# Designs tried in a protein design run: peptides against a protein of PDB entry 1Y74. Part 16

Target 1, 57 residues: chain A of PDB entry 1Y74
Amino acid sequence: LGLERDVSRAVELLERLQRSGELPPQKLQALQRVLQSRFCSAIREVYEQLYDTLDIT

## One batch from the design tools (peptide; aimed at target 1 V7 S20 L23 L28)

Design b2_p22_7_s1 (made by RFdiffusion4, then SolubleMPNN; its pose is not in this set)
Fold by OpenDDE base, seed 4:
Structure b2_p22_7_s1 (fold): chain B 57 residues (1-57), chain A 22 residues (1-22)
Amino acid sequence: as target 1 above (57 residues)
Amino acid sequence: SEELRRLYEEVLELHRRLEELL
């Protein structure tokens, strides 16, 4: 849902910034790794389940 | 620069959503 889309957009931006060379890629890559990690995915699942259960919009 | 700005905004939104969870 919202969090999933936000993560996807953030990752896309990080990839573009890494390719541009505008910034040192190391920290960008590290952030991308976190956002694409199994931990982040698990948190997203919890987030989505809670929003579904509580009907939060 | 525009993409960096968008990244900052996106990360802030992620942070907000995570705070909602907590």
Scores: peptide ipSAE 0.274, ipTM 0.783, DockQ to the pose 0.344
OpenDDE base, seeds 1, 2, 3, 5: peptide ipSAE 0.271, 0.272, 0.272, 0.271; ipTM 0.784, 0.783, 0.784, 0.785; seed 3 fails the geometry check

Design b2_p22_7_s2 (made by RFdiffusion4, then SolubleMPNN; its pose is not in this set)
Fold by OpenDDE base, seed 2:
Structure b2_p22_7_s2 (fold): chain B 57 residues (1-57), chain A 22 residues (1-22)
Amino acid sequence: as target 1 above (57 residues)
Amino acid sequence: MAELEREYREVLELYEEFLRLL
């Protein structure tokens, strides 16, 4: 689904930004940890379920 | 510079969208 792809792309961008050293790596690493958290995965699953329920209506 | 600023903005916009869904 689009959201899983967008999260995966955001993580890839954060990893590129951390490797460049042009931005404070600690904030980028904190954002990456949030996006890869079980919490963000659970929100994504709820969003996907709601989208599937609304698209069937 | 301009490419990195764009990549950072795309990540920030996505983070703000997630914060609105919470």
Scores: peptide ipSAE 0.038, ipTM 0.517, DockQ to the pose 0.612
OpenDDE base, seeds 1, 3, 4, 5: peptide ipSAE 0.032, 0.020, 0.021, 0.021; ipTM 0.509, 0.456, 0.455, 0.456

Design b2_p22_7_s3 (made by RFdiffusion4, then SolubleMPNN; its pose is not in this set)
Fold by OpenDDE base, seed 2:
Structure b2_p22_7_s3 (fold): chain B 57 residues (1-57), chain A 22 residues (1-22)
Amino acid sequence: as target 1 above (57 residues)
Amino acid sequence: MEELRREYEEVLRLYEKFQELL
């Protein structure tokens, strides 16, 4: 499963957890902002490039 | 309750895997 799909799934789960109101939304929203950040996208791109270069199937 | 716990545990496992890669 690619890192992009796992990040997208984590964001979907964080949005459900925030809508439930059973947990303090501030920490969940902070984690969602990190996962949707340009920083997280840049790390994902470097990781994908390393896998493509190392021929890790 | 039980569904929310499973969703939280999934997010935690993804976060742990992400920390092992950084």
Scores: peptide ipSAE 0.056, ipTM 0.560, DockQ to the pose 0.653
OpenDDE base, seeds 1, 3, 4, 5: peptide ipSAE 0.030, 0.030, 0.055, 0.055; ipTM 0.518, 0.521, 0.557, 0.555

Design b2_p22_7_s4 (made by RFdiffusion4, then SolubleMPNN; its pose is not in this set)
Fold by OpenDDE base, seed 5:
Structure b2_p22_7_s4 (fold): chain B 57 residues (1-57), chain A 22 residues (1-22)
Amino acid sequence: as target 1 above (57 residues)
Amino acid sequence: MEELRRLYEEVLRLYERFQELL
């Protein structure tokens, strides 16, 4: 599903930015925790049910 | 810095999609 992929891409970018050391990691890590939370997963599931019906064309 | 810009754009798209639920 597109939203799951977009969350996964955002998490990958957060992990890369934390490894680069260019920025203080604390805020990046906090955002990653939010995106990987059960709360974010529950919102994603609702969104996917309402809007992201797999265009199984 | 480019990766931070990409992250911002990804998070903004996620935010806009989540606002469709409100």
Scores: peptide ipSAE 0.448, ipTM 0.849, DockQ to the pose 0.337
OpenDDE base, seeds 1, 2, 3, 4: peptide ipSAE 0.443, 0.444, 0.446, 0.442; ipTM 0.848, 0.850, 0.849, 0.848

Design b2_p22_8 (made by RFdiffusion4)
Pose (drawn by RFdiffusion4):
Structure b2_p22_8 (pose): chain A 57 residues (1-57), chain P 22 residues (1-22)
Amino acid sequence: as target 1 above (57 residues)
Amino acid sequence: EALEELEEALEELEELLEEEEE
């Protein structure tokens, strides 16, 4: 689906901006936690696993 | 809904990159 690429891109993108430290890193650190969080991991696995399920069903 | 939120967050990040480049 691209979620892995988009979320992992967003994660590094948030860290990238964090490395520069130009804009409010607080909200950006919040997103990193949201996408990196184990919770969004299970939900992300759903989107991938769901696409497969479509190929099965 | 989670995908819409992610798309919005990506659009915001793209805008923030443009601001950083300026």

Design b2_p22_8_s1 (made by RFdiffusion4, then SolubleMPNN; from b2_p22_8, 11 letters changed)
Fold by OpenDDE base, seed 4:
Structure b2_p22_8_s1 (fold): chain B 57 residues (1-57), chain A 22 residues (1-22)
Amino acid sequence: as target 1 above (57 residues)
Amino acid sequence: SFLEELQRALEELRRWEEEVRR
C-alpha cells in the first residue's frame, strides 16, 4: 500500500534527521507528535486491518 | 512486521524527546 511506503519513508527521514542534528529538536518533536496523533493512529489502525486481511507484508 | 517496526521507531523518538526535555 502507498500508506506503508509513505510512513516508512517518513520514519526513515526522521531517523536521518535525528542522527544528523540538522533540525532543531522541537521540530523533530513536532513530527513525532504528528505520527503519534489520534489521526495517525486511526489511519494506522485501518492499515493494520488491511494488513491482516490482505497479507501485504 | 511493518507496524511493529514503526512502533519501535516511534518509541525511539519518544526516548529521544525525553532526553532533550530532561
Scores: peptide ipSAE 0.052, ipTM 0.516, DockQ to the pose 0.055
OpenDDE base, seeds 1, 2, 3, 5: peptide ipSAE 0.029, 0.030, 0.030, 0.031; ipTM 0.482, 0.485, 0.482, 0.490

Design b2_p22_8_s2 (made by RFdiffusion4, then SolubleMPNN; from b2_p22_8, 9 letters changed)
Fold by OpenDDE base, seed 4:
Structure b2_p22_8_s2 (fold): chain B 57 residues (1-57), chain A 22 residues (1-22)
Amino acid sequence: as target 1 above (57 residues)
Amino acid sequence: SFLERLRRWLEELEEMLREVEE
């Protein structure tokens, strides 16, 4: 699986959007912080562990 | 518009996740 990669890509895109100024940068930054938070990392880890052991297709 | 919808989505997400973020 590539959830970590997807999150990293999402963060990258959010950073680009912040620089564009087309959207409120603070809101995009808030989402970025959430995606990079320990909470999100923990949830991702749990998901990945479950993905490895369960058929979620 | 796409940007308006995205903005609203981000605001709602921020609101929902604010209490659980750590």
Scores: peptide ipSAE 0.024, ipTM 0.488, DockQ to the pose 0.051
OpenDDE base, seeds 1, 2, 3, 5: peptide ipSAE 0.020, 0.021, 0.022, 0.022; ipTM 0.442, 0.476, 0.463, 0.491

Design b2_p22_8_s4 (made by RFdiffusion4, then SolubleMPNN; from b2_p22_8, 10 letters changed)
Fold by OpenDDE base, seed 3:
Structure b2_p22_8_s4 (fold): chain B 57 residues (1-57), chain A 22 residues (1-22)
Amino acid sequence: as target 1 above (57 residues)
Amino acid sequence: DFLELLRRWLEELEEWEREVEE
């Protein structure tokens, strides 16, 4: 799904930004952990199901 | 909504990536 791909892309970008050392890594790493968490994936699944059913914009 | 927020964040991250690569 498009959302899964977008989350994966976000994680990839966060990893690259952390490796560059140009930015403080702490907040980037925290955000990456959230996006990769089982909690986030569960929320995503529910969101996608509701979006499909209710046509939420 | 969540999708709009995520897309906005992706746009910002891509801008930062470009600035770091240059």
Scores: peptide ipSAE 0.104, ipTM 0.657, DockQ to the pose 0.692
OpenDDE base, seeds 1, 2, 4, 5: peptide ipSAE 0.100, 0.102, 0.101, 0.102; ipTM 0.650, 0.652, 0.655, 0.660

## One batch from the design tools (peptide; aimed at target 1 R9 K27 C40)

Design b2_p23_1_s3 (made by RFdiffusion4, then SolubleMPNN; its pose is not in this set)
Fold by OpenDDE base, seed 5:
Structure b2_p23_1_s3 (fold): chain B 57 residues (1-57), chain A 23 residues (1-23)
Amino acid sequence: as target 1 above (57 residues)
Amino acid sequence: DELKREYERLLEFEKKLQEILEQ
């Protein structure tokens, strides 16, 4: 689903920024932790369930 | 610069998520 793709893209962008060294790595790691958190996973699960129910492709 | 702008948007999103989690 779109949300899973967007989260995956966000993580990829954070990894690219971390490799560039342009930003403090601790801030990037904090955002990566948020995006990979159980909370974000739970929100994604609810989103997926709603889309499955609505038959939104 | 583009990646920095994307990071700044994600940082704003993280702050909003934190505000929700603090309630």
Scores: peptide ipSAE 0.035, ipTM 0.470, DockQ to the pose 0.506
OpenDDE base, seeds 1, 2, 3, 4: peptide ipSAE 0.029, 0.024, 0.032, 0.029; ipTM 0.469, 0.393, 0.462, 0.463

Design b2_p23_1_s4 (made by RFdiffusion4, then SolubleMPNN; failed a check: too like the target's own chain; its pose is not in this set)
Amino acid sequence: EELRREYEELLRLERELEELLKK

Design b2_p23_2_s1 (made by RFdiffusion4, then SolubleMPNN; failed a check: too like the target's own chain; its pose is not in this set)
Amino acid sequence: LLEELQRLLAELRAQLEELERLL

Design b2_p23_2_s2 (made by RFdiffusion4, then SolubleMPNN; its pose is not in this set)
Fold by OpenDDE base, seed 4:
Structure b2_p23_2_s2 (fold): chain B 57 residues (1-57), chain A 23 residues (1-23)
Amino acid sequence: as target 1 above (57 residues)
Amino acid sequence: LLEQLQELLRELQAQFEELERLL
């Protein structure tokens, strides 16, 4: 599913950006926390269930 | 790196908007 892949890739990029020091890390860390939150995980689960049920590619 | 993140965030936003439309 695109969502799981794109969330995982977004987290990887956020971690790399935080390590590079090119940007202030606080906002990047906050965004990473949102993407790794229980809320985002629950939305991903609903998304996966919906796409599995509807057989959407 | 930042441009790649910005593109992924746009793609994620589009996926969330589509999910919201289907619910």
Scores: peptide ipSAE 0.257, ipTM 0.748, DockQ to the pose 0.052
OpenDDE base, seeds 1, 2, 3, 5: peptide ipSAE 0.253, 0.255, 0.257, 0.254; ipTM 0.746, 0.747, 0.748, 0.747

Design b2_p23_2_s3 (made by RFdiffusion4, then SolubleMPNN; its pose is not in this set)
Fold by OpenDDE base, seed 1:
Structure b2_p23_2_s3 (fold): chain B 57 residues (1-57), chain A 23 residues (1-23)
Amino acid sequence: as target 1 above (57 residues)
Amino acid sequence: LLEQLLALLRELEEQLRELERLL
């Protein structure tokens, strides 16, 4: 789904930004941890279930 | 890179608002 793809791409961009040194890594790492958290995964699961149930593309 | 990240975060925010609307 779009949400899973966008989360995965956001994590990739955060990892690239951390390696570039363009920004202080601590806040970027904190955001990456949120996006990779069990909470974020549970939200994605609920989102997927709702869209499957409602037949929303 | 940063602009692309900010655009994706805005999209994620919109998806979360849609989820809130459906609940």
Scores: peptide ipSAE 0.288, ipTM 0.762, DockQ to the pose 0.051
OpenDDE base, seeds 2, 3, 4, 5: peptide ipSAE 0.287, 0.284, 0.285, 0.286; ipTM 0.763, 0.762, 0.761, 0.763

Design b2_p23_3 (made by RFdiffusion4)
Pose (drawn by RFdiffusion4):
Structure b2_p23_3 (pose): chain A 57 residues (1-57), chain P 23 residues (1-23)
Amino acid sequence: as target 1 above (57 residues)
Amino acid sequence: LEEALEELEEALEEAEELEEELE
């Protein structure tokens, strides 16, 4: 689906901006936690697993 | 779970907007 690429890209993108430290890192750090959090991991596995399910069903 | 999905969608949309601003 691209979520792993987009999410993982967003994670590193958020860290990338964090490395520069130009804009409010607070909200960016919040997103990193949201996408890296284990919770979003299980949801993410759902989007991938769901696409496979479509191929099965 | 529905709230977590909405939060995830909003977080992706905010990440896309930030990417566009950086371009």

Design b2_p23_3_s2 (made by RFdiffusion4, then SolubleMPNN; from b2_p23_3, 9 letters changed)
Fold by OpenDDE base, seed 4:
Structure b2_p23_3_s2 (fold): chain B 57 residues (1-57), chain A 23 residues (1-23)
Amino acid sequence: as target 1 above (57 residues)
Amino acid sequence: LQKKLEELEEALRQVRELERELA
């Protein structure tokens, strides 16, 4: 499934935005921490298990 | 699956606590 890849891409983009200085970095960093947290992993794992169970194509 | 749902619920509680600390 692509969720892990999509989250990783989102984190990469947030890191670039932080380096650009166009936006205050603190909120971007907080969002990055959430995306890299156990919370995001738990959501992904639940989704993957439901996907396997329901056989969504 | 039930165990993973419980883990998600705990993670959601932690997020809500962090939101309160940031507000």
Scores: peptide ipSAE 0.041, ipTM 0.535, DockQ to the pose 0.061
OpenDDE base, seeds 1, 2, 3, 5: peptide ipSAE 0.036, 0.037, 0.038, 0.036; ipTM 0.522, 0.522, 0.527, 0.521

Design b2_p23_3_s3 (made by RFdiffusion4, then SolubleMPNN; from b2_p23_3, 11 letters changed)
Fold by OpenDDE base, seed 4:
Structure b2_p23_3_s3 (fold): chain B 57 residues (1-57), chain A 23 residues (1-23)
Amino acid sequence: as target 1 above (57 residues)
Amino acid sequence: VQRLLEEVEEALREVRELERRLA
């Protein structure tokens, strides 16, 4: 599943946006923290388990 | 840009509320 890769890519893009200084970094950093949270990791794990079990196409 | 930042702020509030309910 690409979800782990897509989350990792989103975090990388948020880091680049923070370094560019084009946007206020505070909200970008908060979003990055959410994506890296244990909550998002748990939701991702549940999603991956359901996908594997149900063979969602 | 401003609208997108407002939408991100709202989504972050909702996620934090869900985290508090599930913790």
Scores: peptide ipSAE 0.040, ipTM 0.534, DockQ to the pose 0.047
OpenDDE base, seeds 1, 2, 3, 5: peptide ipSAE 0.039, 0.039, 0.039, 0.038; ipTM 0.532, 0.534, 0.532, 0.533

Design b2_p23_4_s2 (made by RFdiffusion4, then SolubleMPNN; failed a check: too like the target's own chain; its pose is not in this set)
Amino acid sequence: RERLREELERVERLAQELLAAAA

Design b2_p23_4_s3 (made by RFdiffusion4, then SolubleMPNN; its pose is not in this set)
Fold by OpenDDE base, seed 3:
Structure b2_p23_4_s3 (fold): chain B 57 residues (1-57), chain A 23 residues (1-23)
Amino acid sequence: as target 1 above (57 residues)
Amino acid sequence: REELLRELRRVEELARELLEAAR
């Protein structure tokens, strides 16, 4: 689903930014941890279940 | 609901701090 792809892309971009050294890596890592958190995963799962139930293509 | 609002505020705060640091 779009949300999973967008979160995965956001994480990939954050990892690239951490490697570039252009920005403070601690804040980028904190944001990455939030996006990869159990909470964000649970919200994504609920979103996916709603779309599966509603058959929204 | 309260957990969702807490995490959204945390993401918003981190996004603001990153935008400020990128200026």
Scores: peptide ipSAE 0.052, ipTM 0.545, DockQ to the pose 0.072
OpenDDE base, seeds 1, 2, 4, 5: peptide ipSAE 0.049, 0.032, 0.045, 0.049; ipTM 0.534, 0.471, 0.518, 0.535

Design b2_p23_4_s4 (made by RFdiffusion4, then SolubleMPNN; its pose is not in this set)
Fold by OpenDDE base, seed 5:
Order: structure tokens, then C-alpha cells, then sequence
Structure b2_p23_4_s4 (fold): chain B 57 residues (1-57), chain A 23 residues (1-23)
């Protein structure tokens, strides 16, 4: 699936954007926190399980 | 499902705010 990898890459990019100061860091950090939240992790896990079960390619 | 909807709405709002700030 690579969804975990893609989320990790998105977080990495958000961290870089926060350091650049080009965008409001507080909003970037809020989005990062959502992506790293327990909720997001749980949804990702469910998605991966369903994807594996249903083989929705 | 209500929790999922609330979280998606929060993500959408954050993304929209970031896009507006980037203009």
C-alpha cells in the first residue's frame, strides 16, 4: 500500500515548510498533528486492512 | 462515522487555510 510511507513523507514535507517560514507554522503544525494522531493512524490501519481484504486495485 | 466526518472537516479546513495563506 505505501500509505504509511506517504503519510510519513507528507509529515517530513510539513516539517520542512515549518522551518522555511514561508507559511504560518502553527497551521502546518496543526495539520502535522492530525496526520500523526491516533485517529489518523487507526483510520489508516482500517483502510489497509480493508484494502488487503477487498483487493481494491 | 461522525468522528471520521469531524476529523475530515478539520483536515479540509486546515488545508484550505494553508492554501489561502500561500497566495
Amino acid sequence: as target 1 above (57 residues)
Amino acid sequence: MEEVQRELERVEALVRELLEAAK
Scores: peptide ipSAE 0.056, ipTM 0.548, DockQ to the pose 0.073
OpenDDE base, seeds 1, 2, 3, 4: peptide ipSAE 0.053, 0.053, 0.046, 0.054; ipTM 0.540, 0.529, 0.514, 0.544

Design b2_p23_5 (made by RFdiffusion4)
Pose (drawn by RFdiffusion4):
Parts: structure tokens; C-alpha cells; sequence
Structure b2_p23_5 (pose): chain A 57 residues (1-57), chain P 23 residues (1-23)
């Protein structure tokens, strides 16, 4: 689906901006936790697992 | 359902930030 590329890209993109430290890192750090959090991991696995399910059903 | 909505909103915010960085 692209979520692993887009999430992962967003995670590193958020860290990347964090490395620079130009804009409010607080909200960016929040997103990193939102996408890296184990919770969003299970939800993300759903989107991937769901696409497979479509191929099965 | 709320967690999905929060996740989708976080993706939309991440995309807006990415577009702003590209500009």
C-alpha cells in the first residue's frame, strides 16, 4: 500500500527536521511517536494484512 | 475507530508537512 514507505519516510522525515531543529520539534516528535508507536504498528499491519486478505477472498 | 481517525489525521498532517518542505 505504501504505508510502510510513507510512515517510515514520515518517521525519518520527522527526525530529519528534528536534526535540523528549525520548526517546532514538539509536534514533529509527537508524529514520530504516533507512527513508531507499537499501536500504529498493529494498525499498519492491518492495512498490509488486509490487502493480502483481498487477494485471498 | 477513533485510533484509525487519529492515525489518518496524523498521515494527512505528515503529508502537508512534506509538501511544505518540498516547496
Amino acid sequence: as target 1 above (57 residues)
Amino acid sequence: EEALEEFEEALEEARELEEELEE

Design b2_p23_5_s1 (made by RFdiffusion4, then SolubleMPNN; from b2_p23_5, 8 letters changed)
Fold by OpenDDE base, seed 4:
Structure b2_p23_5_s1 (fold): chain B 57 residues (1-57), chain A 23 residues (1-23)
Amino acid sequence: as target 1 above (57 residues)
Amino acid sequence: SERLRLFERALEELRELEEELRR
């Protein structure tokens, strides 16, 4: 599904947005912390299992 | 299960983030 790749890309984009100052840096940083936390993998696992179970791929 | 506990923790942190974004 490429979720790990997409999450990594999202984090990269968040880092760029933080440097640009176009958006509130603290909120972007909080989102980045969530995406890089261990539980993000748990969310990904549930998501992937739903795809496998429903065969929507 | 451990998976369920981790998922519940994820939901908790997402709710905290939502509250922060709304402030």
Scores: peptide ipSAE 0.031, ipTM 0.522, DockQ to the pose 0.089
OpenDDE base, seeds 1, 2, 3, 5: peptide ipSAE 0.028, 0.025, 0.028, 0.028; ipTM 0.500, 0.454, 0.498, 0.504; seed 1 fails the geometry check

Design b2_p23_5_s2 (made by RFdiffusion4, then SolubleMPNN; from b2_p23_5, 7 letters changed)
Fold by OpenDDE base, seed 4:
Structure b2_p23_5_s2 (fold): chain B 57 residues (1-57), chain A 23 residues (1-23)
Amino acid sequence: as target 1 above (57 residues)
Amino acid sequence: AEALRRFEEALRELRELERELEA
């Protein structure tokens, strides 16, 4: 439903920020790891189940 | 039920990563 795409885009933006050196790359990298963790997949899975069950619109 | 179990596991992993971000 788009969550995976949004996370992927966020990761891409973080990579650009890291290359710019304007922000602490270590923290950006940590944030990137958080976004790429199994959390997003789990959130998506729960969200999809809830969406199918509750038909939230 | 399976999704919730996976969610809980992922939350634990997220918390560990968040600690790294704050360090």
Scores: peptide ipSAE 0.067, ipTM 0.570, DockQ to the pose 0.073
OpenDDE base, seeds 1, 2, 3, 5: peptide ipSAE 0.040, 0.060, 0.039, 0.045; ipTM 0.545, 0.566, 0.545, 0.554

Design b2_p23_5_s3 (made by RFdiffusion4, then SolubleMPNN; from b2_p23_5, 8 letters changed)
Fold by OpenDDE base, seed 5:
Structure b2_p23_5_s3 (fold): chain B 57 residues (1-57), chain A 23 residues (1-23)
Amino acid sequence: as target 1 above (57 residues)
Amino acid sequence: SEALRRFQEALEELRRLEEELRR
């Protein structure tokens, strides 16, 4: 749903920022911590299971 | 700067959803 899409979009944008060096390392680390947080991990796991069940890429 | 702005917006949306799910 929307949450999975938002997480995926955030990850994509983070990758762009990493490549461009636009973010200071401290902020980048903080953002990585957020995206790798226990909450985000749990949500990603749920959606991955749903997509596996529905066979949606 | 635009990529940063868009990323910040995405994070804000994620944070809002997180807070809502946590009640």
Scores: peptide ipSAE 0.048, ipTM 0.479, DockQ to the pose 0.056
OpenDDE base, seeds 1, 2, 3, 4: peptide ipSAE 0.044, 0.047, 0.040, 0.047; ipTM 0.472, 0.468, 0.477, 0.471; seed 4 fails the geometry check

Design b2_p23_5_s4 (made by RFdiffusion4, then SolubleMPNN; from b2_p23_5, 7 letters changed)
Fold by OpenDDE base, seed 4:
Structure b2_p23_5_s4 (fold): chain B 57 residues (1-57), chain A 23 residues (1-23)
Amino acid sequence: as target 1 above (57 residues)
Amino acid sequence: SEALKKFQEALEELRRLEEELER
């Protein structure tokens, strides 16, 4: 699925940024605060629930 | 899928980093 491909790409990019040190801690902190926002947190929770329900292996 | 699993792991790591930075 297109979503799966996009997720894989996003994970790859985040891992690269973290390993290279090109993502300053303050930028990461800002991103994390966005991710815990009301909307993003709800979306994350949906995905996490799907992980628990579906076979992700 | 493996991609979905990796995404879950990435989200968990981001959460851990968030806690570290906010403490």
Scores: peptide ipSAE 0.049, ipTM 0.494, DockQ to the pose 0.050
OpenDDE base, seeds 1, 2, 3, 5: peptide ipSAE 0.024, 0.046, 0.041, 0.039; ipTM 0.432, 0.479, 0.457, 0.451; seeds 1, 2 fail the geometry check

Design b2_p23_6 (made by RFdiffusion4)
Pose (drawn by RFdiffusion4):
Structure b2_p23_6 (pose): chain A 57 residues (1-57), chain P 23 residues (1-23)
Amino acid sequence: as target 1 above (57 residues)
Amino acid sequence: EEAEEALEEAEEALEEAEELEEE
């Protein structure tokens, strides 16, 4: 679906901006935690697993 | 309900990340 690319890209993108430290890193750190959090991992596995399910059903 | 709210938060987080990428 692109979520692993778009999420993982967002994660590193958030970190990338964190490395520069130009804009409010607080909100950006929050997103990193939201996408890196184990919770969004299970939800993410759902989107991937769901696409496969479509190929099965 | 909690999962739906978490999905909405994740979707908003991706939209914000896309806007940051465009800037």

Design b2_p23_6_s2 (made by RFdiffusion4, then SolubleMPNN; from b2_p23_6, 10 letters changed)
Fold by OpenDDE base, seed 3:
Structure b2_p23_6_s2 (fold): chain B 57 residues (1-57), chain A 23 residues (1-23)
Amino acid sequence: as target 1 above (57 residues)
Amino acid sequence: REVEEALRRIEEALRLARELERR
């Protein structure tokens, strides 16, 4: 399912934004930590299961 | 500007999600 790849890409983009210095790096780092959290992984698993069950075309 | 607003909205949604996880 594409969601793991999309989350990994979002984390990579957040690391780029942290390096640009255009945005407060602490906030971007906090968001990155949440996207890499066990909570976000559990929500992803639930979403993937619901997507597979509901056949959202 | 738009990216900063989007990031702020995501931070708010994630705070609410963590509050729901603790209930």
Scores: peptide ipSAE 0.033, ipTM 0.519, DockQ to the pose 0.051
OpenDDE base, seeds 1, 2, 4, 5: peptide ipSAE 0.032, 0.032, 0.032, 0.032; ipTM 0.516, 0.509, 0.509, 0.518

Design b2_p23_7 (made by RFdiffusion4)
Pose (drawn by RFdiffusion4):
Structure b2_p23_7 (pose): chain A 57 residues (1-57), chain P 23 residues (1-23)
Amino acid sequence: as target 1 above (57 residues)
Amino acid sequence: ALEELEEALEELEEALEELEELE
């Protein structure tokens, strides 16, 4: 679906901006936790696993 | 559970739109 690429890209993109430290890193750090969080991992696995399910069903 | 997933998806979409603007 692209979520692993878009989310992993967002994670590194958030970190990237964190490395620069130009804009409010607080809200960016919040996103990183949201996408890296184990919770969004299980939801993400759902989107991938769901696409496969479509190929099965 | 589906409503929770829809809410989580909307939050993720908003977060991606914000990141696209920042990029």

Design b2_p23_7_s1 (made by RFdiffusion4, then SolubleMPNN; from b2_p23_7, 12 letters changed)
Fold by OpenDDE base, seed 2:
Structure b2_p23_7_s1 (fold): chain B 57 residues (1-57), chain A 23 residues (1-23)
Amino acid sequence: as target 1 above (57 residues)
Amino acid sequence: LEELLRAVLEEIQRMLEELRRLE
């Protein structure tokens, strides 16, 4: 689904930013932790259920 | 740097738009 791909891409980009050392890593790591949290996973599960129920193309 | 920050922001914007399409 689009949302799962978008979350995975955002995490990949945040990992690249952290590895560059050009920015303070703390805020980037905090955002990555939010995107990988159980809360974000639960939102994704609700999204997937709604997508399946509404048959959105 | 700026391009990679822009890419993160654009990705978050896409995620929010996908969530809004369910409303």
Scores: peptide ipSAE 0.177, ipTM 0.719, DockQ to the pose 0.051
OpenDDE base, seeds 1, 3, 4, 5: peptide ipSAE 0.176, 0.175, 0.176, 0.176; ipTM 0.719, 0.719, 0.719, 0.720

Design b2_p23_7_s2 (made by RFdiffusion4, then SolubleMPNN; from b2_p23_7, 9 letters changed)
Fold by OpenDDE base, seed 4:
Structure b2_p23_7_s2 (fold): chain B 57 residues (1-57), chain A 23 residues (1-23)
Amino acid sequence: as target 1 above (57 residues)
Amino acid sequence: LLRELLEVLEELRRMFEELERLE
């Protein structure tokens, strides 16, 4: 699903940006922790169930 | 890198706003 792919891509990009040192790592790490949280995973599961129910392609 | 991250975060924001409208 688009949401799982976009979360995974956002995490990968955040990890690369933290390693580049171009930006203060603390805010990037905090955002990565939110995207990898059980909260974000639960919202993704709800989203997937809603889209499966609504048959939105 | 930063531009692509902002584009992905904007897509995530749109999906979260769609969820908020369905509840």
Scores: peptide ipSAE 0.231, ipTM 0.728, DockQ to the pose 0.051
OpenDDE base, seeds 1, 2, 3, 5: peptide ipSAE 0.228, 0.229, 0.226, 0.231; ipTM 0.724, 0.726, 0.724, 0.725

Design b2_p23_7_s3 (made by RFdiffusion4, then SolubleMPNN; from b2_p23_7, 12 letters changed)
Fold by OpenDDE base, seed 3:
Structure b2_p23_7_s3 (fold): chain B 57 residues (1-57), chain A 23 residues (1-23)
Amino acid sequence: as target 1 above (57 residues)
Amino acid sequence: LEELLRRFLELLRAMLEELRRLE
């Protein structure tokens, strides 16, 4: 789904930025962990369940 | 709830755009 793809792309970009060393990795890694958390997964699930009903995009 | 989810999506998209510019 679109949101899952966007989150996965964000995680991928954060991984690349961590490897490049252009930015301090700690905050990037923390943000990556948040995006990969069960909480963000639950938000995605709620979004997907309500998408057709609410038409939020 | 709809507004909260919309704001979350907007923030995520803005973050993605900034991350793409840094790469």
Scores: peptide ipSAE 0.142, ipTM 0.680, DockQ to the pose 0.419
OpenDDE base, seeds 1, 2, 4, 5: peptide ipSAE 0.113, 0.127, 0.139, 0.131; ipTM 0.645, 0.661, 0.678, 0.668

